# Peptides against a protein of PDB entry 2N1D, part 55

Target 1, 169 residues: chain A of PDB entry 2N1D
Amino acid sequence: EVKVKIPEELKPWLVDDWDLITRQKQLFYLPAKKNVDSILEDYANYKKSRGNTDNKEYAVNEVVAGIKEYFNVMLGTQLLYKFERPQYAEILADHPDAPMSQVYGAPHLLRLFVRIGAMLAYTPLDEKSLALLLNYLHDFLKYLAKNSATLFSASDYEVAPPEYHRKAV

## One batch from the design tools (peptide; aimed at target 1 K11 W18 V114)

Design b1_p30_7_s4 (made by RFdiffusion4, then SolubleMPNN; from b1_p30_7, 13 letters changed)
Fold by OpenDDE base, seed 2:
Structure b1_p30_7_s4 (fold): chain B 169 residues (1-169), chain A 30 residues (1-30)
Amino acid sequence: as target 1 above (169 residues)
Amino acid sequence: MDPFKLSKEELDKAVEEAIAALERDAAELS
């Protein structure tokens, strides 16, 4: 198993996210004001502005593309709490042609990194390639941590309406 | 609940619980 280390600054957000959804029966407001695509784009631009070489820029773009792909593949079946399933079904109905990276935001993106490790362990990458990938994933997480004040907020959640609870049973 | 007021140990435990819950919920769809 491959474990992706979560920055200490982001751990409280994982817990708050879990609590808001499962205990307080709230839902993250969708579509996200700041979606995954935008977050990844900002990261890529941030890395580019740091004066990286062309090779490093290429690597960043590949990492961004990979994160996006994994997110879109895993969101519906791997990154949702049970309570969020009716919301997801509604999103699919309302946005059938939109990738979930255009709908969901930072909290769900962060959930990816606590689930992606197991999948990476079975990815046909050599040790060096895997290490490099992990370095970039950690680098991205550091970026999220640096911007956590703007990316994570309990105010992005709202109480689910009473009729929603019946659907979530 | 205020996760920002948890101790290191409590926070780590809570993270594990959150992850476990997510995994359990995902397993229902497998």
Scores: peptide ipSAE 0.668, ipTM 0.943, DockQ to the pose 0.851
OpenDDE base, seeds 1, 3, 4, 5: peptide ipSAE 0.664, 0.660, 0.665, 0.668; ipTM 0.941, 0.940, 0.941, 0.943

Design b1_p30_8 (made by RFdiffusion4)
Pose (drawn by RFdiffusion4):
Structure b1_p30_8 (pose): chain A 169 residues (1-169), chain P 30 residues (1-30)
Amino acid sequence: as target 1 above (169 residues)
Amino acid sequence: LEEELEELEEELEELNSELLELSILEAALE
């Protein structure tokens, strides 16, 4: 299987997010302003601002779109805990206009890279094409971890009360 | 048949949740 090093800078965050959901019994039931698409655009423009180019412009642009679609095909199914099902239906009902790539904010973005390495093990391309993919994915994760202090806000996880657990049972 | 589909969907959700949890733990242990 494909061995992909998830940024160790973000490993404490990954465990923190998991710890909040499972151990702390906290859920993320609110729309965050710092959302995945905004961070994707921020990174996409960042590569352009350092070096204004045409050839790399659309490259970053569509790769970002790739992350966007990759996130959309996994967010509610592969990147979600069973305990997040109640908040999923809640946020989806309360805010049917808002995309999930927005409401779940930055903490749910890191989950994509965790699962995408496993799914891409069942769809093995050559090392070179995979290398370019992992190159830009790791480059994004490098920038992601760099600005993570003002990027992730796991503090928005609030402990789910017993009345709320009634929607999980 | 609809009830069996709902139960299968619940089982898939639980399995996916377990896979996500295991993948997080594996990634953290790396």

Design b1_p30_8_s1 (made by RFdiffusion4, then SolubleMPNN; from b1_p30_8, 16 letters changed)
Fold by OpenDDE base, seed 2:
Structure b1_p30_8_s1 (fold): chain B 169 residues (1-169), chain A 30 residues (1-30)
Amino acid sequence: as target 1 above (169 residues)
Amino acid sequence: EEAERRRREEEEARRNSEELGRLIEEAAAE
């Protein structure tokens, strides 16, 4: 199994996110004010501005593209709590052709990194390439941690209305 | 048939939700 370490700064947020949704029955406001696409773009630009020390084989743009693809594939099947399912269904109905990276934001993106390690274990990569990829993933997580004050906030959640509770089981 | 499909989807959603919670718990406990 491949381990992706979550920065200490972000561990409490994972718990808070879980609590807001599963215990407090709140929903993250969608569409996100700052979506996954925007976050990844900001990261890419940030890395570019700081100078390119990337390995050609795993350039920042390639990593960003990979994260986006994984997110879009896994969001609906791997990254939602049960309480969020009706909201997801509504999003699919309202935005049938939109990738979820344009709808969801930082909290759901962070959840990806809790699951991505297991997926990478079955991805055909040589040992050196995998190590490089992991380094970039950790680098991205550090970026999220540095910007956590602007990316993660309980104010981005809202109490679900009674009508939602009836269909959220 | 539709009822069976819906039941299956609900079970999958439940299992995924529970696993996600466990993984987050593990990550936070490190």
Scores: peptide ipSAE 0.489, ipTM 0.878, DockQ to the pose 0.740
OpenDDE base, seeds 1, 3, 4, 5: peptide ipSAE 0.484, 0.483, 0.487, 0.488; ipTM 0.876, 0.875, 0.878, 0.877

Design b1_p30_8_s2 (made by RFdiffusion4, then SolubleMPNN; from b1_p30_8, 17 letters changed)
Fold by OpenDDE base, seed 5:
Structure b1_p30_8_s2 (fold): chain B 169 residues (1-169), chain A 30 residues (1-30)
Amino acid sequence: as target 1 above (169 residues)
Amino acid sequence: EEKRREEEERREFERNSEELGELIKKAAAE
């Protein structure tokens, strides 16, 4: 299996996010103030500003595109908790043509990296390409960790109203 | 048939939800 390690700085957040949703019955505010598309764009620009070679810049763009695609494919089926299902249904109804990367934000993006390793194991990549991809994925996670103060906050969650509870169970 | 499909989708969603929680706990403990 392909292993993607989560930075130590972000491990507590994964647990906090899980707790906020499943135990405290809160919901991440949607549409996100800073969506996945924006986060990935910021990362790409960050890498560009560091003076990457043309080849590295191309690779970054491909990695960003790949992360976005995986996120959009996996969000609705693999990256949501049971309690978030009604919210997701509402999002689909309100934004039927919008990719989820334009709706959801950093917490859900981080959840992707808990599952992406297993998915990559079934992707036909040569050893060199896979290693390079993994390096970029870890680099991106490091970027998230460096910007965790602005990307991850409990204030982006809100207590679900009683009406929501009734349809979520 | 549609009802059955919806129920299966719900069950799958719930299974994936539980798995996600377990994976996160595992990731956090590593």
Scores: peptide ipSAE 0.631, ipTM 0.928, DockQ to the pose 0.767
OpenDDE base, seeds 1, 2, 3, 4: peptide ipSAE 0.626, 0.629, 0.625, 0.627; ipTM 0.926, 0.927, 0.926, 0.927

Design b1_p30_8_s3 (made by RFdiffusion4, then SolubleMPNN; from b1_p30_8, 14 letters changed)
Fold by OpenDDE base, seed 1:
Structure b1_p30_8_s3 (fold): chain B 169 residues (1-169), chain A 30 residues (1-30)
Amino acid sequence: as target 1 above (169 residues)
Amino acid sequence: AEAERRAREEEEAERNSEALEQGIREAAAE
């Protein structure tokens, strides 16, 4: 399958995120103060500020659009722990027309890159195109790592109330 | 019918959660 390498700086966070949700029974605060749309926009602007050509800028925009699309498709079905399901149901009820990229934030976005490899394996891309895409995805992940101090924090999580525990299995 | 639907959804959610956890475990082990 397609392997998306996670930066070493972010690997511990994946574990911490898992621990916060599954063992400590906490929930990421929603809607996110810094949502996926905003993160992707910042990345695109960051790339633009580096003096890229129009063609390179176009490629970045396509990658951003792709990441957003994959996130919105996969969030509910691929990127949630069981404990988070009641929260997701509440989000759907409260924000029925909002894409999840406007609700969720960096931790869930990072989870995407743990799971996206399998999806990319089924895309009809030739070797060169796939390599190029992976390069951009890795570039984005490096951006997340560079900004990890502001994007990933345990303070963005809250202990789930007893009422929530009753709903969660 | 509804009970069966819910059971299928719960099973799918469990599989998803386990797959996510496994993926993270593998990523962390590298």
Scores: peptide ipSAE 0.539, ipTM 0.882, DockQ to the pose 0.769
OpenDDE base, seeds 2, 3, 4, 5: peptide ipSAE 0.527, 0.517, 0.534, 0.517; ipTM 0.879, 0.873, 0.880, 0.875; seed 3 fails the geometry check

Design b1_p30_8_s4 (made by RFdiffusion4, then SolubleMPNN; from b1_p30_8, 19 letters changed)
Fold by OpenDDE base, seed 5:
Parts: sequence; structure tokens; C-alpha cells
Structure b1_p30_8_s4 (fold): chain B 169 residues (1-169), chain A 30 residues (1-30)
Amino acid sequence: as target 1 above (169 residues)
Amino acid sequence: AAAAAAAAAEAEAEANSAALEALIREAAAE
């Protein structure tokens, strides 16, 4: 089985994110102030600025593109809690042609990594290529952990209004 | 028809949301 390990620093956030939405009935503010596209771009620029010359098979840009693609495919079907479904439907109605990586932010991106392992198990990658990809995914997660103070905040959520509760039932 | 397809899609979505919760609980418990 393909296992993607979540950094210890980010595990509490996964719980807080779940609590904010499912128990406290809050919603992440959309469109995100810093969307997934921006986060991935910042990561790519960070890697370039460090001048890393490691000759891995996967380039940073290719990894970023892959993460973006997986996120856009999986967001609506696999990365949302039940309480978030009406919000997603509204986003689709208002922005039918926009990729979700331009709408959602860090919390939802982090959720991808609890699901992505199972998806990678079905990808036609040899063991060497898969290992390289996993290394990059873990590297990206470390980047998220290092920048967690700016990427993950309860202040990015707000209490859903009563009218939302009615349509969420 | 369309109504039945929508109901099936919603049921699948709910199952996926439940699976997400379970996976996050598992990840956080490690």
C-alpha cells in the first residue's frame, strides 16, 4: 500500500479543520485569500530559489502540476465534509469553468494527502518513479508544515448563516 | 432518470465524506 505520512505538526490542524466545519458548523471562506494555485506556485519558487540541483526524475514543476491535477479531480467527490456540500454546489453554479485549485485553499489541499495514497496505488508507475514522487510529496508536506502559521488559521472560517443550515439539511 | 441519478450521486458523496472523516481521524491518531 502507498502511504503518505502527514507531518506531526499538521495532524492537529486536520482535527481542528474537521471540528470547525462538522461540529462548530463553520465554513472556510471562499474564494480563498490564498488558493491552491498560489500555494503550489510559492512552493515551486521556493525550490527554485534554493538552487537544488538534485537530479530526480520528477521536476518540481511536474510535481506541482500533478498535485494540482489530483486536487481538481478529487476535491468535489472526496475532499469535502457533508456540511460543505451546499457551499461547493454554489461555487460550481457561480464559477462553472474555474478549477477548484483557484477557489479553495490550504486546508482542503492538506486533506488531499490523506486520500492521495490510495489513488497513487492505481497509477501506472514503476517502483522507482513512485518512490521519487513520494519523496516530493513528503517534501511538499514539510513545506506546508514550515509555513503552517500563515496557511492554516481558524480566522479563515466563519459561522454559517441560518439560511445555509436550512439547505444543508 | 435524472432524479434517481442525483440521489445516487448524493449517496456516494455522503459515503465519501464519511470516508474522509475516518481517514483524518486515523491520520491524527497515529
Scores: peptide ipSAE 0.449, ipTM 0.852, DockQ to the pose 0.756
OpenDDE base, seeds 1, 2, 3, 4: peptide ipSAE 0.437, 0.447, 0.449, 0.402; ipTM 0.849, 0.851, 0.854, 0.839

